# Peptides against a protein of PDB entry 6RGO, part 44

Target 1, 392 residues: chain A of PDB entry 6RGO
Amino acid sequence: MALKLLGFNQDATCFSVISSNKGVTIYNCDPFGKCFELEKSTSNDEELDFLVEMLFSTSLIAVVDKTIGASKRKKLKIVNTKRKATICELTFPHEIMDVIMNRKIICVVLKSDQIFVYDISCMKLLRTIDVRGEKLKSTSKFRNSEAVGDIGVRVSLSTDNNSILCYSSYSKSDKENAPLNDIVVFDALKCIQINVLPAVHQSNIVCIACSPDGMLMATASEKGTIIRVFKTIDTENDEPILVNEFRRGSRPSRISEMKFNHDNTLLACVGESDTIHIFALPVTTTEADANEDDTLQQSSHSLSSSINGLQYISKGLANRFGKIIVSKIPTQSQQRHVAYIKIPENAKYRIGFPKDTTNTIHICGEDGNYLVYSIPRNEVGPCTLVKSNTFD

## One batch from the design tools (peptide)

Design b1_p16_2_s4 (made by RFdiffusion4, then SolubleMPNN; from b1_p16_2, 6 letters changed)
Fold by OpenDDE base, seed 1:
Structure b1_p16_2_s4 (fold): chain B 392 residues (1-392), chain A 16 residues (1-16)
Amino acid sequence: as target 1 above (392 residues)
Amino acid sequence: DEEEYAESIFEKLEKL
């Protein structure tokens, strides 16, 4: 049977899949098993496509039927999984491309490059963000979305109550063909733009991950060779703070998903490559905890490779060919993965970090495998398989 | 409880 992965929920306690015969199935990770099934409403041999976003492990899901011909691609359903009932429906002017939520906010991304921000508690519209709207004052040429492939607005939302929304935006270049290579950081609760990170990549951003606390953001372009991690809120001299630059690989490969773990110590990425990469983030010791005197001499051989956290103040070298504001970190200072998982070639995988075990990663594949790996702490190497289950 | 929170949302949405 063809499986299509939808992904993990915010805490990796559940994951969602589309089965060609059954429709949407939600699996619980521990104990492993089916927790919800949404039967296909159509007898048609059409390829099923859905968006499903869960509110953590709760009975609240947002569902979009994206199946061709279903005429539902503009409808968001809020479903109670315990009652198997649609509680409310929202209809949008354009096709829904993505849905993301936390305890406070639902964001709905449309094919029109609009983001609708809702208060989840009452489904009140708080804001419509028009990512094109600043450009539409110039050339009204709707790029036929057919010629610009899978390039649309990307979003990520913090899983905390601060509800930091990061989204890709078009650069201010007068070129009709400006890339989606800016990032906007937005307070989704207050409906205020907090920060703008201009030209974080040379090409369109195809993947964004916000940290659970909303303090960090990871970005990847269409090239998928470099991952950049920025502070979301903090700026230095009104310039974006680049915290890390990771090298996934030397060959171009699309990154489909990135996730931070719950303590911001790890960043995982997955995509079209045979390898999930896991990167270590420097623990920002907030200077506040330096006062507790507890003398426990545990000789942790700190592999203090003195990564001098050269805060590379991105002195915007206005190079003659356009404002690349992000100073390229020298290739020698680009960090590699600390851990990896090999996955089958051509199998799409999704990733999630469980809350309770910061050195554990959950993965699931369109091959019907749900796998739990332990991440090595003290060495660079493969992750260790801890648990495996199969689903259909 | 997160589920009690979800139920509290459903009760609000059912009244709309």
Scores: peptide ipSAE 0.686, ipTM 0.968, DockQ to the pose 0.890
Fold by OpenDDE base, seed 2:
Structure b1_p16_2_s4 (fold): chain B 392 residues (1-392), chain A 16 residues (1-16)
Amino acid sequence: as target 1 above (392 residues)
Amino acid sequence: DEEEYAESIFEKLEKL
């Protein structure tokens, strides 16, 4: 049977898949089992395509049926999984490319490079973000989306209530083929742009991850060799703060997904390679906790030894033309993974970090495997398999 | 409860 992965929910308590025979299935991770199924509307051997976004472990899901006809691809349904009922339907002017949510916000990404931001509690439109802007609309010949690999606006949303939205934007180059290599940080609740990170990669950004608290953002380009981590809100001398630069590999390979763990200490990435990579982030001690004398001997198992190479490249050379040249960290000083998982070749995998266990990662594959791994704390090496389940 | 929150959303959306 052909499986297509839709991914984990925000806290990795559930994951969703498309089964060629059944339709959309949602699985609970613990206890492992099927919790919901959306049956096929049609008996045809058509390849099923859906977007499904779940509100944590609740009965609220957003569903887009992309299988049949251009009209369905423009419809977002809010479904109650307990009642098996569509509660409301939104229709968009263009095909829906992505849907993300938290407790406050739904963001809908369209093929037109528009982001529609909704208050989830009443489905009121708060903002339409036009990533192309008014000036670029005239030259939008619809790039025949068939030939150039699916380069569109990428988004990530914080899972907290602050609702920090990070999205890829076109660089202000006068070139008709400006890359999607800028990042905008947006307060989705207040509808305010907080920050702009210009030219964070040389090519199009194809993957973005926001931290759960919205304070960090990871980015990867279509090359997928380097991952950059930035602060989202904080700036130094009105310049973006690069926290980390990680090397996934020397060979180009697309990164499909990145995730932070709950405490922002780990970043995982997955994609077309045979390896999930896990990177360690420096613990940002906020200076605020230094004053309370509370002698709680938290055994800070300092991952002290290998982090000596963090040159705070805080001083971007502001070139006179306002281009932040993110100084390439010398290839020798680029941090590698601290942990890894080997996955089957040609199987697509998705990743999630559970809230309750900072050193555990959930993964699921189009091979029908749901796997739980323990991440080593004090050594660089493979993750240990803790639990395995299968689905069809 | 997160489910009670989802139910409160459904009750609002069913009235639109």
Scores: peptide ipSAE 0.678, ipTM 0.967, DockQ to the pose 0.932
Fold by OpenDDE base, seed 4:
Structure b1_p16_2_s4 (fold): chain B 392 residues (1-392), chain A 16 residues (1-16)
Amino acid sequence: as target 1 above (392 residues)
Amino acid sequence: DEEEYAESIFEKLEKL
């Protein structure tokens, strides 16, 4: 049977798939099994296309049926999975491209490069973000959305209640063909722009991941060779803080998904390659809790060793084009993966990090495999398979 | 509970 993966929920306790024979199926990860099934509305051999976003492990899902006709592709249904009932239906002016949620917010991304931000608790519209309208204020020409293929606005939302929304925006270049290579960081609850990261890649951003706490963001371009990790809120001298630059590979390959683990110590990526890559992030010790009083006096001498760190200021030509965030990280010091998983060639996989086990990753494939891997802590190497299940 | 929260959302949406 042809399977199409929709992905994991926010805490990787469930994942959703489209089965060509059944419709939408949601699986629970532990205990492994079907928890919900949405049957096909039609007996036709039409290729099923759906968006499904689940509110954690709850009976609340958002569903978009994209299978039949332009009208259905504009409808978001809030469904109670226990009752198998549509509770609310919203209609949009354009096709829905993506839906993301947390406990507070639903974001709906349209083919028009608009993001509709809703309070989930009452489905009240909080904001419409017009990413094209921002572009038109900077550039006079509409790109016809059809000519851009898979290049659209990308979004990621923090899984916490702070509801930090990261989205791709068009660079303010005077070029008619401005790339989607800016990132906007947005407080989705307050509807305030927090930060703008200009030209984080040379080409369009095709993948974004926000950390669960919203403090970090990972980005990848169409090339998928380099992943950049930034602070979302914090800035240094009004410039974006690049925390890490990771090398996925030397060959171009599209990254389809990235995820942080729950403690921001790991970043995983998956895509068109035969390899899931897992990168280690430096532990930002927030110095907060060192209030314990222990008085021990010992006076030992501060040896003032003056390490003359040679600032290799690469004098890249400061031409009038928006400051590409030139990685201050030498290309030779681009960190590689600390762990990896080999997956079948041409199999699409999705990834998720469970909340309770920071060194465990959940993956599922269009090959019908649900796999749980342990991530090595102290060595660079393959992940160890812990659990395997199959689905149809 | 997260499910009680989802149920509280459904009860609000059913009244709209």
Scores: peptide ipSAE 0.687, ipTM 0.968, DockQ to the pose 0.886
Fold by OpenDDE base, seed 3:
Structure b1_p16_2_s4 (fold): chain B 392 residues (1-392), chain A 16 residues (1-16)
Amino acid sequence: as target 1 above (392 residues)
Amino acid sequence: DEEEYAESIFEKLEKL
């Protein structure tokens, strides 16, 4: 059967798939099994396409039917899975491209490069963000080129209650084809822009991840060779906004998803390559917890010493506040993965980090595999398979 | 729990 992966929920307790024969199925990870099924309403041999976002392990899901020919591509349904009922429906002026949520907000990304931010508790519109801004309204012929189908606004939301929204924005270049290479950091609850990171890559940003607490974000361009990690907030201390630069590979390859673990110690990435890469982040020792785990400090010191050699005085791109965001980091100072998982080259995979086990990763494939891996702590190497299940 | 929170959202949305 053809499977299409929708992804894991926020805490990796569930994942969603499209089955060509059944429609949308949600699986529980532990105990492994089907927890919900949305039956295919049409007998047509049309390729099913859906967006499904689940609120953690709850009965609340947001659903968009994106199937070709469906007028429903502009409709968001809030569904109670326990009652098998649509509770409310929202209609948008344009096709829905993405939906993300946490306990406080739901964000809806449109093909018009607009982000609609709602209070989830009452579906009240808090903000409409126009990423193109007012100046481009006059000259932006809708990109009628079907061929550039995949370059749109990318978003990521913190899974906590702080509700930090990171999104890609157009550079202020006078060029008609300005790249989506800026990042905006937005407080979705207060509806305020916190930060803007200009030109974080040379080309369009195609993947963004926000940390669970919203303090970090990771970005990858269409090249997918370099992943950059930034602080979302300008600290008063002269600390660089660019915290890490990771090298996934030397060959261009699309990154489809990135995720932080729950303690911000690991960043995983997956995409079109045969390898899931896991990178270690420097533990920001807040002064208080410095006492107990001397053994983890030795491995973190060897990784941090590679960053301390960066004279950040290179003529990098300054933000609006005069801070250097992106230096020309020498290729030798780019950190590699600390762990990896080999996957089939032609299988799309999704990733999730469970809350209770910071050194465990959940993955699922369009090959029908759900796999749980243990991440090595003290060595650079392959992850160990702990559990496997199959789905259809 | 999280499910009680989701049910509390549904009860609000059903009143809209």
Scores: peptide ipSAE 0.678, ipTM 0.967, DockQ to the pose 0.897

## One batch from the design tools (peptide)

Design b1_p17_1 (made by RFdiffusion4)
Fold by OpenDDE base, seed 3:
Structure b1_p17_1 (fold): chain B 392 residues (1-392), chain A 17 residues (1-17)
Amino acid sequence: as target 1 above (392 residues)
Amino acid sequence: EEVEELQELLEEAEEEE
């Protein structure tokens, strides 16, 4: 049977799939089993396409039927899974590309590069974000959306109540084909822009992850070779906004999903490659509990390989052209993964981190496998399979 | 009605913390 993965919920307690025969099915992870089914609205052998976002383990889901007709692709249904009833339906001017939510906010991403931000408690529109900005209203040339496939606005929302929204934006370069390589950090509750990270990659950003607490964000470009991790907020200390740079690989490969674990110690990525990569984030020791005593002189010989070459472009000219953030960051050694999972090359996988177990990762595949892995703490190596289930 | 049903489902999301 053809399966299409929709993904895990916020805490990885459930995952959603499209089965060509059944429609949408939601599985509970533990105990493993079906918790909800949305039947096909049509008897036709048409390829099913849905967006489904679930609010944690609750009976609240957001559903977009993309299977048939341009009108359905513009409708968001909020559904109570216990009652099997639509609570409300919203209609948008353009096709819905993505839906993301937490306990406070729903964000709806349109093919028009608009983000609609709603208060989930009453479905009141708080903000419409136009990522193209007002200047492009005159050139009604919608990018010929047929040839430039999956290049659109990417979003990620913090799972906490602070509701930090990170989204990709167009660079202010005077080029008609400006890349989606800026990041905007937005407080979705207050409807204020917190930060703008210009030119975080050379090409379009295709994947974004926000940390659960909204303090960190990860980005990957179309190349998918380098993952960058940023602070979302400028600290008063002149600390670099870029906190980590990870190398997934040397070969270009699309990253489809990234996630932080609940305590911001791990970042996982999955995509078109045969490997899920897990990276360790250095714990920012807040200096608070550095009690004095243990003088353990571990003489870590910092091999300061002085690669002298990148001349500091002088302070003066950088004030007019937006701070190229990348140029001031010391060449942080591009770290490799600390752990990995091998997956079939032809199967799409999704990832989730459970709340209760910071060293466990949930994965599910279009091959019908739900797998739980233990992540090694003290060694670089493969993850250990702990549990496996199958679904259809 | 719709808002009340949304609030009931959001309360279920807060009790799991």
Scores: peptide ipSAE 0.484, ipTM 0.915, DockQ to the pose 0.692
Fold by OpenDDE base, seed 5:
Structure b1_p17_1 (fold): chain B 392 residues (1-392), chain A 17 residues (1-17)
Amino acid sequence: as target 1 above (392 residues)
Amino acid sequence: EEVEELQELLEEAEEEE
């Protein structure tokens, strides 16, 4: 049967899939098994397409039917899985492209490059963000509908209650075809823009991940060769703080998903390549708890990788000819992965990090495999398979 | 009713933390 992966929930306790014959199925990771099934409402041989966003392991899900020909592509359903009932339904002016949530906020991304921010507790609209709004004053030309399938606004939301929203925005270039290569950091609760990171890539941003605490973000462009990690809130001399620059590979390959682990020590990426890459982040020692005196001389050979503070110099030389010279991030030491997983060629995979085990990664494939891997801490190498299950 | 059901489900999400 053709499976389509929807992804893991926030803590990787569940994952969702579309089965062509059954509709949407949610699996529990431990103990492994089906926990919810949404039956196909129509007998038509149409290729099923859905968005499903889960709220952790709770019975709350957000569902969008994206099936071709369905008038439902503009409808968000909030569903109680225990009751198998729709709690509420929201209708949008445009097709829903993405949905993301935490315990406080739902964000709905539209094909119009609008982000609708809701208080989840009452489904009240807090803000409409128009990512095109600064440009719509000049050119009413909707990008031709055909090219819109691949390039749109990308979003990520912190899983904590701080509800830090990161989204891709259009650069301020006077060019009609300015890329989606800026990042905006937004407090979704207060509805305030916190930060703007200009021109973080040369091409459109296609993947964003926010850390669980909202303190870090990872970005990848259409090339998917370089991943950049920034601080979300902090700035140095009004410049964005680049924490890491990772090299996934030398060949272009799209990154479909990135995830931080729960303690911000690891970043994983997956996409069209045969390899899931896992990168180590510097442990930001918050200097705060340095007061406890305990003398244990454990000779931690701190591999003092001198992480020279990667100053992102946004030398946006606006040359007199309207060429935004995309800031060449100075030739910084591009780090490689610390761990990897080999996956079947042409199989789509999704990734998740469980809360309790910071060195474990969950993965699932359209090949019907759910796999749990252990991540090596002290060596660069392959992850070790710990558990394997199959689903249909 | 709808808001009460949302609040009950969100309370379940806070107890799982």
Scores: peptide ipSAE 0.480, ipTM 0.919, DockQ to the pose 0.709
Fold by OpenDDE base, seed 2:
Structure b1_p17_1 (fold): chain B 392 residues (1-392), chain A 17 residues (1-17)
Amino acid sequence: as target 1 above (392 residues)
Amino acid sequence: EEVEELQELLEEAEEEE
């Protein structure tokens, strides 16, 4: 059977798949089993395409049927899975490209490079973000979206109630072909721009991950060779703070998904390669817990990987146009993965981090495998398979 | 009605925290 993966929910307790025979199926991870099925509306042998976002383990899902005709691709249904009923339906002027949610906000990304931000509690529109901005209205060349491939606005939302939205934006270059290589950090509740990270890559950003708390953001370009991690809100001298630069590989390979674990200690990435990579983040010790005296000499041999000081080689090549060029971290200071998972060639996989176990990763494949891996803490190496299930 | 049903489902999401 042909399977298409939709992904994990926010806490990796569930994942969604499209089965060519059944329609949309949502699986519970533990205990493993089907929790919801959306039956096919049509008996046709048409390739099924859906967007499905689930709100944690709840009965609330957002559904977009992309299979049949241009009209359905513009409709968002909010569905109660217990009642098997549509609560409400929203219609958009353009095709829906992505949907993301948390307990407070739904964001809908359109093919027009617009982001619609809704209050989930009443489905009231809070903001429309036009990522193209007013300047591009003059060049009536709608890029015939057919020829330029899968380049569009990318988004990620914090899973917490602070609702930090990170999205890719067009660089302020007067060139007709400005790349989507800026990031905007947006407070989705207050509807205010918090930060702008200019030119974080040389090419279009194709993958973004926000941390659960919204304090960190990871970015990858079309090359997928380098992943950058930034602070979202905090700045140093009005400049973006680059926390990490990771090397996935030397060969170009698209990254389809990245996720932080719930304590911001790990970043995982998956894509077109035969390998899921897991990177370690520096633990930001919040200074607050320094006061309690308890003498437990647990000799955590912190692998003090000598963070040989990020000498900010602020070679302020202030190019005349005030573009903060993210200083290239020297290739020698680029960290590699601390752990990895080998996956079948040509199988698409999705990743999730469970809330309860920060050193566990959930993965699912279009090969019909749901796999739970343990991540090694003290050594660089392969993850250990803990649990496996199959689905059809 | 629609808003009341959304509120009931969001209360289920807050109890999972």
Scores: peptide ipSAE 0.480, ipTM 0.915, DockQ to the pose 0.703
Fold by OpenDDE base, seed 1:
Structure b1_p17_1 (fold): chain B 392 residues (1-392), chain A 17 residues (1-17)
Amino acid sequence: as target 1 above (392 residues)
Amino acid sequence: EEVEELQELLEEAEEEE
């Protein structure tokens, strides 16, 4: 049967899939099994397409029926899975492209490059963000950008209650075809823009991940060769703080998903390549708790990667070509993966990090495999398969 | 009604933290 993966929930306790014959199925990871099914409402042989976002392990899901011919692509349903009932339905002016949520906020991304931010507790609209609106004030030509159908606003939301929303925005270039290569950091609760990271890549951003705490974000462009990790809120001299630059590979390959683990020590990425890459983040020791004297001399050889502070040498030569403000980390300072998983070629996979086990990763494939891997701590190498299940 | 049901499900999400 054709399976389409929708993804894991925030804590990787569940994942959702579309089965061509069954509709939407949500699986519990442990114990492994079906926890919810949304039956196909239409007898048509049309390829099923859905968005499904689940709120942690709860009975709360957001559902969008994106099936062709279904006049439902503009409708968001909030569903109680335990009651099998729609709580509420919202209708949007444009097709829904993405839905993300946490315990406080639900964000709806439209094909119009609008982000609708709701208070999830009452479904009250807090803000409409028009990502095009700043650009349209300068360029009156609605070109039908036949924007190659895959370029749109990307979003990620912190899973915590701080509700830090990161989204891709158009650079302030006078060019009709400005890339989606800026990042805006937005407090979704207060509806305030916190930060703007200009030109974080040369091409459109196609993947964003926010850390659970909202303090970090990872970005990848259409090239998918370099992943950049930034601080979201903190700035140094009003400039964005680049924490890491990771090299996924030398060949271009799209990254479809990235996730941080719950303690911000790992970043995983998956996409069109035969390899899931896992990168180690430097532990940000907050300097505060260094006072307690506990003398336990365990000589763990800290890989003293001297994080030589990336002094932003702001060499002030304002040459006319859109300077990537992000000082390219020298290729020698680009970190590789610390771990990897080989996946079948042409199988789409999704990734999730469980809360309780920071050194494990959950993956699921359109091949019908749900796999749990252990991530090596001390060695660069393959992850070890711990558990496997199949679904259809 | 709709808001009360949303709040009930959100309380279930807060107990998991």
Scores: peptide ipSAE 0.492, ipTM 0.919, DockQ to the pose 0.684

